# Peptides against a protein of PDB entry 2Q3Z, part 48

Target 1, 272 residues: chain A of PDB entry 2Q3Z
Amino acid sequence: YVLTQQGFIYQGSAKFIKNIPWNFGQFEDGILDICLILLDVNPKFLKNAGRDCSRRSSPVYVGRVVSGMVNCNDDQGVLLGRWDNNYGDGVSPMSWIGSVDILRRWKNHGCQRVKYGQCWVFAAVACTVLRCLGIPTRVVTNYNSAHDQNSNLLIEYFRNEFGEIQGDKSEMIWNFHCWVESWMTRPDLQPGYEGWQALDPTPQEKSEGTYCCGPVPVRAIKEGDLSTKYDAPFVFAEVNADVVDWIQQDDGSVHKSINRSLIVGLKISTKS
Target 2, 254 residues: chain A of PDB entry 2Q3Z as posed
Amino acid sequence: YVLTQQGFIYQGSAKFIKNIPWNFGQFQDGILDICLILLDVNPKFLKNAGRDCSRRSSPVYVGRVGSGMVNCNDDQGVLLGRWDNNYGDGVSPMSWIGSVDILRRWKNHGCQRVKYGQCWVFAAVACTVLRCLGIPTRVVTNYNSAHDSNLLIEYFRNSEMIWNFHCWVESWMTRPDLQPGYEGWQALDPTPQEKSEGTYCCGPVPVRAIKEGDLSTKYDAPFVFAEVNADVVDWIQKSINRSLIVGLKISTKS

## One batch from the design tools (peptide; made by RFdiffusion4, then SolubleMPNN)

Design b1_p12_5_s2 (from b1_p12_5, 6 letters changed)
Fold by OpenDDE base, seed 2:
Structure b1_p12_5_s2 (fold): chain B 272 residues (1-272), chain A 12 residues (1-12)
Amino acid sequence: as target 1 above (272 residues)
Amino acid sequence: GDLQLPIGVKPP
């Protein structure tokens, strides 16, 4: 989880699982230096360098910083996400084969955001950075992964009486989603939450005003302890949201229906 | 790699 530089990332769908090889390259020349630059341009350092540096010994703190800095939302972060298949002014997310080229491009262009990433690219870069900083980390893939936008643990669809979706589809279920899990103690929590912590660098929802997510104990998610910082409800929903259809009738009445055909969550943890 | 895509939801 620290020493391996090559691995696989799972993709595809629950019914058709695929994987790609990925070069994490945490020990390649200059990569550690780039990771240190990433820390030195983060908003917390710019606000108070002394305070930021004093907290870099905490994997909880560093994990949260890295989660925010891997995406370029809100800061001088590494990657710009794009999902509309228009990648002509950059690099297609599907063309990346490792984290090294991405990090080098970011640094060599004055910490300008790299175009483009999707979930596995964000996760893989985060994995590289965290490993460079000495934090055991692995990439995780979750099939049928929910994106809950209103923190109610539901994916909600509004439909007319004919079943046609009305309005925007802001809440969604991805065919797959990737994030990372990092091993750390949690002295900031009650005993028992040491171990794997989920971190999600893909910009989906803001946490305390920044597009970042975690760390949250995997145990807390498994046991349903949604009060545990950080972002337990969001991560819980990714792996176990219920799908609800709000069906509006012609008379204006609304009926709530549980969509039992859509099962959220099938998590696969990697060995590297 | 595969493109990350939203899952289409069928009517109930």
Scores: peptide ipSAE 0.030, ipTM 0.666, DockQ to the pose 0.405
Fold by OpenDDE base, seed 4:
Structure b1_p12_5_s2 (fold): chain B 272 residues (1-272), chain A 12 residues (1-12)
Amino acid sequence: as target 1 above (272 residues)
Amino acid sequence: GDLQLPIGVKPP
């Protein structure tokens, strides 16, 4: 989880699992230096360098910083996400074959955000950075991954009497979503939550005002301990949300229906 | 790689 530089990232769908090769390249020349630059341009360092540096011995702290800095939201982070197939002014997310080129581009352009990423790109870059910093990390793919935007652990669709989805359709389930899991102790939590911690660098929701997510113990998610820092409800929803259809009738009445055809969550963890 | 796409929503 630290030594492997080449691996696979799982994509596709639950029914049609695919993978791509990825060069994490954490030991390639200059990559560690870039990771250190990433830390030195993070908002917490800029606000109070001494405090930030004093906390860099904590994988919990560093993991959270990296989660935020891999995306360019709120800071001078690495990647700009885009999902609308308009990539003409950058690089298509599907074109990347490794983290090294992304990180080098970021640094070489004065820490200007790299265009563009999607979930696996964010996850892969985060994986590289965390590995560089000595934190055992793996990319995780979750099929039928929910994006809960209102923290109710549900994905809600509004449908008319014909079954057509109404409204802005803001809540969604991804065909797949990628994040990372990092191995660390959690001295900030009650005993028993050491081990794999989920971190999500894709800018989906803000955590304490910043587009970052985690670390949260995988155990906490498995056991449904939503009080555990950080962002347990959001990560829990990614893998366990229920889907609810609100069916609107012509008379204005609304019927609640649990959509059992949409099963959220099928997580695959990699060994490389 | 594959596009990350929302599912469960009918295209507009």
Scores: peptide ipSAE 0.028, ipTM 0.685, DockQ to the pose 0.514
Fold by OpenDDE base, seed 3:
Structure b1_p12_5_s2 (fold): chain B 272 residues (1-272), chain A 12 residues (1-12)
Amino acid sequence: as target 1 above (272 residues)
Amino acid sequence: GDLQLPIGVKPP
């Protein structure tokens, strides 16, 4: 989880699982230096360098910073996400074969955001950075992964009487989503939450004003402890959300229907 | 690799 430079990332769908090889390359020349630059350009460092540096001994703190800095939202982060298949002014997310080229491009272009990433690219880069910083980390894939946008643990679709989705901003479920799990103690929590912590660098929702997510104990998610820092409800929803259809009838009434055809969550963890 | 897609939506 720290020493392995080459691995696999799971993709595809729940019914058709695929994987791609990935070079994490955490020990390649200059990569550690780039990871340190990433820390030195984060908003917390820019605001108060002394305070930021004093907290870098905490994998909880560092993990949260990295989850925010791997995406370019809100800061000088590494990757710009794009999902519309229009990648002509950059690199297709599917073209990447490792984290090294991405990180080098970012640094060499003055910490300009690299175009483009999707979930596994974000996760893989985060994995590289965290490993460089000495934090055992693995990429995780979750099939039928929910994106809860209103923190109610539901994926809600509004439909007319014909079943057509209404509104421009509907919640969604990904065919797959990748994030990382990092091994750390949690002295900031009650005993028992040490171990694997989920971190999500894909910009989906803001946490305390920044597009970042976690760390949250995997145990807390499994046990349904949604009070646990950080972002337990969001991560819980990714793997456990229920899907609800709100169907408007001809008379203007609204009917709640549980969508049992959409089962959220099938998580696969890598062994290396 | 494989594109991340919303369920029920075909790749663009």
Scores: peptide ipSAE 0.243, ipTM 0.787, DockQ to the pose 0.588
Fold by OpenDDE base, seed 1:
Structure b1_p12_5_s2 (fold): chain B 272 residues (1-272), chain A 12 residues (1-12)
Amino acid sequence: as target 1 above (272 residues)
Amino acid sequence: GDLQLPIGVKPP
């Protein structure tokens, strides 16, 4: 999880699993230096360099910083996300074959955001950076992955009396979503939450004012301990959210119905 | 690689 530089990222759908080869390249020339630059341009360093540096011995702290800095939201982060298939002014997310080119482009252009990324690109770059910094990390793919926007552990659709979805889907289920899991102790938590920690660098929701997510113990998610920092409810919902249809009747009444046709979550953790 | 999409949405 630290030494492997080449691997596969799982994509596609639950029924039709695909993968792409990916060069993480954490030991390629100059990559460590770029990872250090990433740390040195993070908002916490810019605010108080001494305090930030003193906390870099904590993989919890570093993981959270990296989660935020892999995306360019709110900071001078690495990647700009785009999902509308209009990539003419940059590089298509589907064109990347490794993290090294992305990181080099970012650094060589004065830490300007690289266009463009989607979930697996964010996850892969985060994986590279974390591995480079000595944190055992793997890319995770979750099929039928939920994006809960209102922290109620539900994906909600509004429907008319005929069952037709009304308005734009505010909440959504991805065909697949990628994030990373990193191995670390959690001295900031009660005993037993050491091990794999989920981190999600794709800018989906803000955590404490920044587009970052985690680390949260995989065990906490498994056991349903949603009080565990960081961002347990959001990560829990990614893999466990129920889908609810709110059906509006002609009289203005609303009926709540559980949608059992949409099953959230099929997580695959990579072995390398 | 595959485009990340909401379930049930066709790629543009």
Scores: peptide ipSAE 0.027, ipTM 0.712, DockQ to the pose 0.578

Design b1_p12_5_s3 (from b1_p12_5, 6 letters changed)
Fold by OpenDDE base, seed 2:
Structure b1_p12_5_s3 (fold): chain B 272 residues (1-272), chain A 12 residues (1-12)
Amino acid sequence: as target 1 above (272 residues)
Amino acid sequence: GDQQLPIGVEPP
């Protein structure tokens, strides 16, 4: 999980699983130096360099920093996300074949955000950086992945009597979503939560005021311990949210229906 | 690669 430089990332849909080759390239020339620059421009370093450096021995701390810095939200991070199929002023997310070119572009242009990324691009760059820093890391893909925006473990759709969606359409499910899992101990938690930790660098929701996510023990998610830091409810919802249709009738009555036709979550962990 | 797309929005 540290030594492999080439691998595959799973994409497509639950019914039509696909994969692409990806060059993580954590040992290519200059990549480690770029990862160190990433740490040296993070908001915590800029606020207190001594404190930030003293905490870089903690994979929990570093993982959280990297999760925030891979996206350019809130900081001088690496990638700008875009999903509207308008990529003419940059590089299409679908065009990338590895992390190395992205990181080199970021550094060579004065740490300006690289256009553009989507989930697997964010995850892959995070994987490269974490591996460079000596943290065993793998990319994971979750099909029918929920994005819960109000922390209620639900994906809610409001519909009229005819089934037409009304109001806010922010709640949604991705055909697929990618993030990373990193191996680390958790001395900040009760015993038993060492092992794989989920980290999500795609800017979806803020955690403690910053677009970052995790680390959270995979075991905690599996066992439903939503009190475990960091961001257990959000990650839990990604893999196991309920889909609810709120149907408003003409008389003003509201009916709740759980849509079981679309099951949230089908996670695939990679070996590289 | 494949584009990431929203799903589940269509009426049941």
Scores: peptide ipSAE 0.286, ipTM 0.801, DockQ to the pose 0.440
Fold by OpenDDE base, seed 4:
Structure b1_p12_5_s3 (fold): chain B 272 residues (1-272), chain A 12 residues (1-12)
Amino acid sequence: as target 1 above (272 residues)
Amino acid sequence: GDQQLPIGVEPP
């Protein structure tokens, strides 16, 4: 989880699982230096360097910083996400084969955001950075991954009498989503939550005002302890949200159905 | 790699 530089990232769908090779390259020349630059340009460092540096011994703190800095939202972070197939002014997310090129591009262009990433790119870069910083980390893929925007642990679809989706379609489920899990102690929590912690660097929702997510104990998610810092409800929803279809009839009546045909969450953890 | 895509939003 620290030493492996090459691995696979799972993609595709729950029914058709695929993978791609990925070069994490945490030990390649200059990568550690880039990771240190990443820390030195984070908003917390810029606000109070002494305080930030004093906290870098905490994997919890560093993990949270990295989850925020891998995306360029709110800061001088590494990657800009894009999902609309318009990648002409950058690199298609599907073109990347490793983290090294991304990190080098970021640094070499004055810490300008690299275009473009999607979930596995964010996750892979975060994995590289965290490994560089000595934090055991793995990429995780979750199929049928929910993006809960209103923290109700539901994905709600609204349909008319013809079955057509209505509204802004903001709540959604990804065919797959990737994040990372890092191994760390949690002295900031009650005993028993040491171990794998979920961190999500893909800019989906803000946590305490910043597009970051975690760390949250995988155990807490498994046990449904949504009070556990950080972002337990969001991560829980990614893997456990219920899907609700609202069907509106011509007479204005609304019927609710829980979609049992689509099960949220099929998590695959890697050893590489 | 594969694109990350939303599912469940398409009409039947």
Scores: peptide ipSAE 0.304, ipTM 0.809, DockQ to the pose 0.474
Fold by OpenDDE base, seed 3:
Structure b1_p12_5_s3 (fold): chain B 272 residues (1-272), chain A 12 residues (1-12)
Amino acid sequence: as target 1 above (272 residues)
Amino acid sequence: GDQQLPIGVEPP
């Protein structure tokens, strides 16, 4: 989880699991230096360098910073996400074969955001950075992964009487989603939450004002302890949300329907 | 690689 430079990332769908090879390349020339630059341009460092540096011994703190800095939202982060199949002004997310080229491009262009990433690209880059910083980390894939936008542990679709989705913004379920799990102690929590911690660098929701997510103990998610920092409800929903259709009738009445055809969550952890 | 997609939709 620290020494392995090459691995696989799982993709596809729950019914048709695929994988791609990925070069994490945490020991390649200059990569550690780039990871240190990433820390030195994070908003917390820019605000108070001394305080930021004093906290870098904490994998909890560093993990949260990296989660935020791998995406370019809110800061000089590494990757810009895009999902609309219009990648002509950059690199298609599907074209990347490793983290090294991404990180080098970012650094070489003055920490300008790299176009483009999707979930596994974000996760893989985060994995590389965290490994560089000595934090055991693996990429995780969750099939039928929910994106809860209002923190109610539900994926809600609003529909008219014909079943058509209403509104500009709808919650969604991804065919797959990737994030990382990092091994660390949690002295900031009650005993028993040491071990794998989920971190999600894909910009989905803000946490304390920044597009970042975690760390949250995998154990807390498994046991349903949603009070555990950070972002337990969001991560819990990714793997456990229920799907509800709100169907408006012509008379103005609304009917709640549980959508049992959409089953959220099938998580696969990697061994390398 | 494989594109990340919302459930029930095809790539544009």
Scores: peptide ipSAE 0.317, ipTM 0.807, DockQ to the pose 0.573
Fold by OpenDDE base, seed 5:
Structure b1_p12_5_s3 (fold): chain B 272 residues (1-272), chain A 12 residues (1-12)
Amino acid sequence: as target 1 above (272 residues)
Amino acid sequence: GDQQLPIGVEPP
């Protein structure tokens, strides 16, 4: 989880699981330096360098910073996400084969955001950075992964009387989504929450004003302890949201229908 | 690699 530089990232769909090889390359030349630059350009460092540096011994703190800095939202982070299949002004997310080139491009272009990433790219870069900083980390893939936008643990679709989805489907389910899990103690929590912590660097929802997510104990998610920081409800929903259809009738009435055909969550953790 | 895509949802 720290020493491995090559691995696989799971992709595809729940019914057709695939994987791609990925070079994490945390020990390649200059990568550690780039990771340190990443820390040195984070908003907390820029605001108060002394305070930020004093907290870098905490994997909880560092994990949260890295989660925010792997995406370029709100800061000088590494990657710009794009999902509309228009990648001509950058690199297609599907073209990347490792984290090293991404990190080097970011650094070599003055910490300018790299175009483009999707979930596995964000996760893989985060994995590289965290491993480089000595935090045991693995990439996780979740199939039929929910994006709960309003923190109600539901994916809600609004439909007309004919069953046609209305709106932009802002709350949605990914065919797959990737994030990372890092091993750390949680002295900031009650005893028993040490171990794997979920971190999600893909910019999906803001946490305390920043596009970051976690760390949250995997145990807390499994046990349904949604009060556990950070971002337990969101991560819980990714793997366990229910799907609800709100069907509006012609008379203006609304019928609630539980969608039992769409099952959220099939999580695969890598062993590397 | 595969592109990350929203799952299409059929009408109920």
Scores: peptide ipSAE 0.263, ipTM 0.795, DockQ to the pose 0.413

Design b1_p12_5_s4 (from b1_p12_5, 5 letters changed)
Fold by OpenDDE base, seed 4:
Structure b1_p12_5_s4 (fold): chain B 272 residues (1-272), chain A 12 residues (1-12)
Amino acid sequence: as target 1 above (272 residues)
Amino acid sequence: GDEQLPIGVKPP
């Protein structure tokens, strides 16, 4: 989880699992230096360098910083996400084969955001950075991954009498989503939450005002302890949200249906 | 690799 530089990232769908090779390259020349630059340009460092540096011994703190800095939202972070298939002014997310090129591009262009990433790219870069910083980390893929936007642990669809989805369709389920899990102690929590912690660098929702997510104990998610810092409800929803169909009839009546035809969450953890 | 895509739920 620290030493492996090459691995696979799982993609596709729950029914058709695929993978791609990925070069994490955490020990390649200059990568550690880039990771240190990443820390030195984070908003917390810029606000109070002494305080930020004093906290870098904490994997919890560093993990949270990295989850925020891998995306360029709110800061000078590494990657700009894009999902609309318009990648002409950058690199298609599907073109990347490793983290090294991304990190080098970011640094070499004055810490300008690299175009473009999607979930596995964010996760892979985060994995590289965290490994560089000595934090055991793995990429995780979750199939049928929910994006809950209103923290109700539901994915809600509104449908007309013909079953056609209405509205802006803001809440959604990804065919797959990737994030990372890092091994760390949690002295900031009650005993028993040491171990794998979920971190999500893909900019989906803000946490305490910043597009970051975690760390949250995988155990807490498994046990449904949604009070556990950080972002337990969001991560829980990614893997456990229920789908609700609101069916509106022509007479204005609304019928609620819990859709169990699509099971949210099939998590695959890797050893590489 | 495969792109990340939103998936819809089939009508009930």
Scores: peptide ipSAE 0.317, ipTM 0.825, DockQ to the pose 0.404
Fold by OpenDDE base, seed 1:
Structure b1_p12_5_s4 (fold): chain B 272 residues (1-272), chain A 12 residues (1-12)
Amino acid sequence: as target 1 above (272 residues)
Amino acid sequence: GDEQLPIGVKPP
C-alpha cells in the first residue's frame, strides 16, 4: 500500500466490473517534490505556514489537506472535474494512465489546475500523494454510489402523479465512484477507530467550508456512528443510502415510496 | 476506461 507503484482501478458497473491499469508512480523522479509543493500551496499553509508545518506529522491532518488539494475547488489544487463529455479544451479523464503525468503537468504549469478528472482520477492522484507522504493508501470503488446532497441519508427523486421525474436537481447515484482509504491511528477519536480511514477527493460536498471529505473511520461507517469526524454521514450515505421517490399529487399531497430495486453500495477495496 | 455516469434517473 506504500511500495506498490503500479496497480488497477476498478470501474464499470456492479454487473460488469472492469478495471484499468494505473501507474501511481509515487517514487518516480520529482514526484515527492511535487507532493511537498502541494502541501506548501494549501490554504492552511498560506494562512499560517508554521502552524501547518507543525501539523504535518499527523496523517489525519495531512489526509484532510490532500483530500482538499487534489481537487482545484477553493484552492490551487490539482484537478478540475468534468462529467459532460466536453473535454476538447483539456485532456479526457478517460485518457490518463497514471498520476505522474497529471502531477507533473500541474507543477510545470505553475500549479494551474489540470483538465480534466473524474472520480478515479481524483482518487488515484490522492493515493499517489498519500503514499508518497508515507501514508498507506488504497483506491476503493463503490458501485451504485450515492451522493447525498442534503444530509438525510436518502437519495430522493421527486415525481408527479404520472411518475415523471420533476426538477433538474435530483440527487445522484453513480454507476461507480472511487475514493481512497488510508491506514492511520485516530488519537483525536475514542479508542478503536484506528485502521482504514475513508478520504474522498472528488469535489462533491463541502466539509467545514472546503471541498474535501474525511478522514472517517471505516469502522464508524460499518457501525453507523455518524457523529464521528470527519463527514461520517456523507460517506455512510455513499454506501448505505436508501432511494426514495416522492410522488406529488395534484392536490399537493405527497406519498413516499422507498425504491429498493436499486441497491446503493457495493464497495471493493483494492488489494494493491 | 469507463466514464463515471449518473444512474437512477430516467433519461429525458
Scores: peptide ipSAE 0.276, ipTM 0.812, DockQ to the pose 0.489
Fold by OpenDDE base, seed 3:
Order: sequence, then structure tokens, then C-alpha cells
Structure b1_p12_5_s4 (fold): chain B 272 residues (1-272), chain A 12 residues (1-12)
Amino acid sequence: as target 1 above (272 residues)
Amino acid sequence: GDEQLPIGVKPP
């Protein structure tokens, strides 16, 4: 989880699982230096360098910073996400074969955001950075992954009497979503939450004002302890959300319908 | 690789 430079990222769907090879390349020339630059341009460092540096011995702190800095939201982060199949002014997310080229491009262009990433690209880059910093990390794939936008552990769709989705914003379930799990102790929590911690660098929701997510103990998610920092409800929803349809009738009444045909969450952890 | 795609929920 630290020494392996080449691995696989699982993609596709729950019914049709596939994988791609990925070069994490954490030991390639200059990559560690780029990871250190990433830390040195993070908003917390820019605000108070001494405080930021004093906290870099904490994998909890560093993990949270990396989660935020792998995406370019809110800061000089690495990757810009795009999902609309319009990648002509950059690199298609599907074209990347490793983290090294992405990180080098970012650094070589003055920490300008790299176009473009999707979930596995974000996760893979985060994995590389965290491994460079000595934090055991693996990429995780979750099939039928929910994106809860209002922190109610539900994926809600509003529909008219014809079943048409209403509103500009709807919560989503992805065919798959990738994030990372990092091994660390959690001295900031009650005993027993050491081990794998989920971190999500894909910009989905803000956490304490920044597009970042975690770390949250995998154990907490498994046991349903949603009070555990950071972002337990969001991560829990990714793997456990229920789907609800709110159907407006012609008389103006609203009917709640639980969609039991769509099961959220099928997590696969990598061995390398 | 395979792009990340949203799954539309079908009406019940």
C-alpha cells in the first residue's frame, strides 16, 4: 500500500466489473517534491504556515488537506472535474494511465488545474500523494454509489404525475465511484477507530467550507456511527442511502415511494 | 476506462 507503484482501478458497473491498470508512480523522479508543493500551496499553509507545518505529522490532518487539494475547487488544487463528455480543451479522464503525468503537468504549469478528472482519477492522484507522504493508501470502488446533497441519507427524486424529474438539481447515483482508504490511527476519536479511513477527493460536497471529505473510519461507516468526524453521514450515504421518489399527483398531492429496485452500494477494496 | 455515469431512477 506504500511500496506498490502499479495497480488496478476497478470501474464499470456492479454487473459488469472491469479494471484499468494504473501507474501510481509515487517513487518516480520529482513526485515527492510535487507532493510537498501541494502541501505548501494549500489554503491552510497560506493562511498560517507555522500552524500548517506543525500539523503535518498528523495523517488525519494531511489526509484532509490532500483530499481538498487533489481537486481544484476552492484552491490551487490539481484536477478539474468534468462529466459532460466535452474534453477537447484538455485530456479526457479516460485517457490517463497514471498519476505521474497529471502531477507533473500540474507543477510544470505553475500549479494550474489539470483538465480533466473523474472519480477514479481524483482517487488515484490522492492515492499517489498519500503514499508519497508515507500514508498507506488504496483506491476503493463503490458501485451504485450515492451522492447525497442534503445530508438526509436519502437519494430523492421529485417527479410530476408523468414520472418526469422536476428541478434543475437532482441527487445522483453513480454507476461507480472511487475514493481512497488510508491506514492511520485516530487519536482524535474514541478507541477502536484506528485502521482504514475513507477519504474522497472528488468534489461532491463541501466539508467545513471546502470540497474535501474525510478521513472517516471505515468501521464507523460499517457500524453506522454517523457522529464520527469527518463527514460520516456523506460517506455512509454513498454506500447505504435509500432511494425515494416524491411523485406529485394531478390534484397537487405528493406521494412518497421507496424505490427498492435500486440498491445503493457495493464496495470493493483493492489489494494493491 | 469507463466514465462515471449517473443512474437515473425509474418511476415505481
Scores: peptide ipSAE 0.030, ipTM 0.688, DockQ to the pose 0.384
Fold by OpenDDE base, seed 2:
Structure b1_p12_5_s4 (fold): chain B 272 residues (1-272), chain A 12 residues (1-12)
Amino acid sequence: as target 1 above (272 residues)
Amino acid sequence: GDEQLPIGVKPP
């Protein structure tokens, strides 16, 4: 996982799976130096350089820092996300073919955020950075991926008696979503949670005040241990949220209905 | 396209 520089990222939908080639390029000239710059501009370093540097031997710590720094939310991070099809003042997320150009642009423009990214771009850049830092990492794709905003493990839609959605559609399901899994031990947890850890660099929800996510043991998610740090409920919901329709009647009553037409989660792990 | 998109949930 650390040695492979070229791979594929899965996209599309559950019914129509697609993939694109991607150059991770973790061994290309100057990329490691850029990854070190990324660490040196992170908020924890700026707050206390000695403490930050002393913790860089921990893949748990580094993974969490990278998850936060790949997006430009809250810091001098790499990528600005955009999903509204208005990319004229930057590069379309669909135009990228590798992490190297993104990282070089970020560094060469004084660590200014690169426009623009979507989930696979965030994940791919995170994968490159983590591999550069010696952490075995792979990109994963989850189809029908839920974004739970209120930590209740549900995607909730409010509907009138005719089934029409009322108000703002805040919670949603992506056709696909990408994040990374990194291999590490978890000395900060009970025994048995070593192995693959999920990290999500796409800015979706704040974790401890920062747009970052993980690391959380894949095993914990599989077994439903939602007490495990970091961000187990959010990651669990991405792959296994229930969809609930709150149907409002004319008399003011509300009926809860489980929507069985859409199954959240179909995860594919890459081999490179 | 290749873009990440919200998907609609059909009414019950």
Scores: peptide ipSAE 0.299, ipTM 0.824, DockQ to the pose 0.365

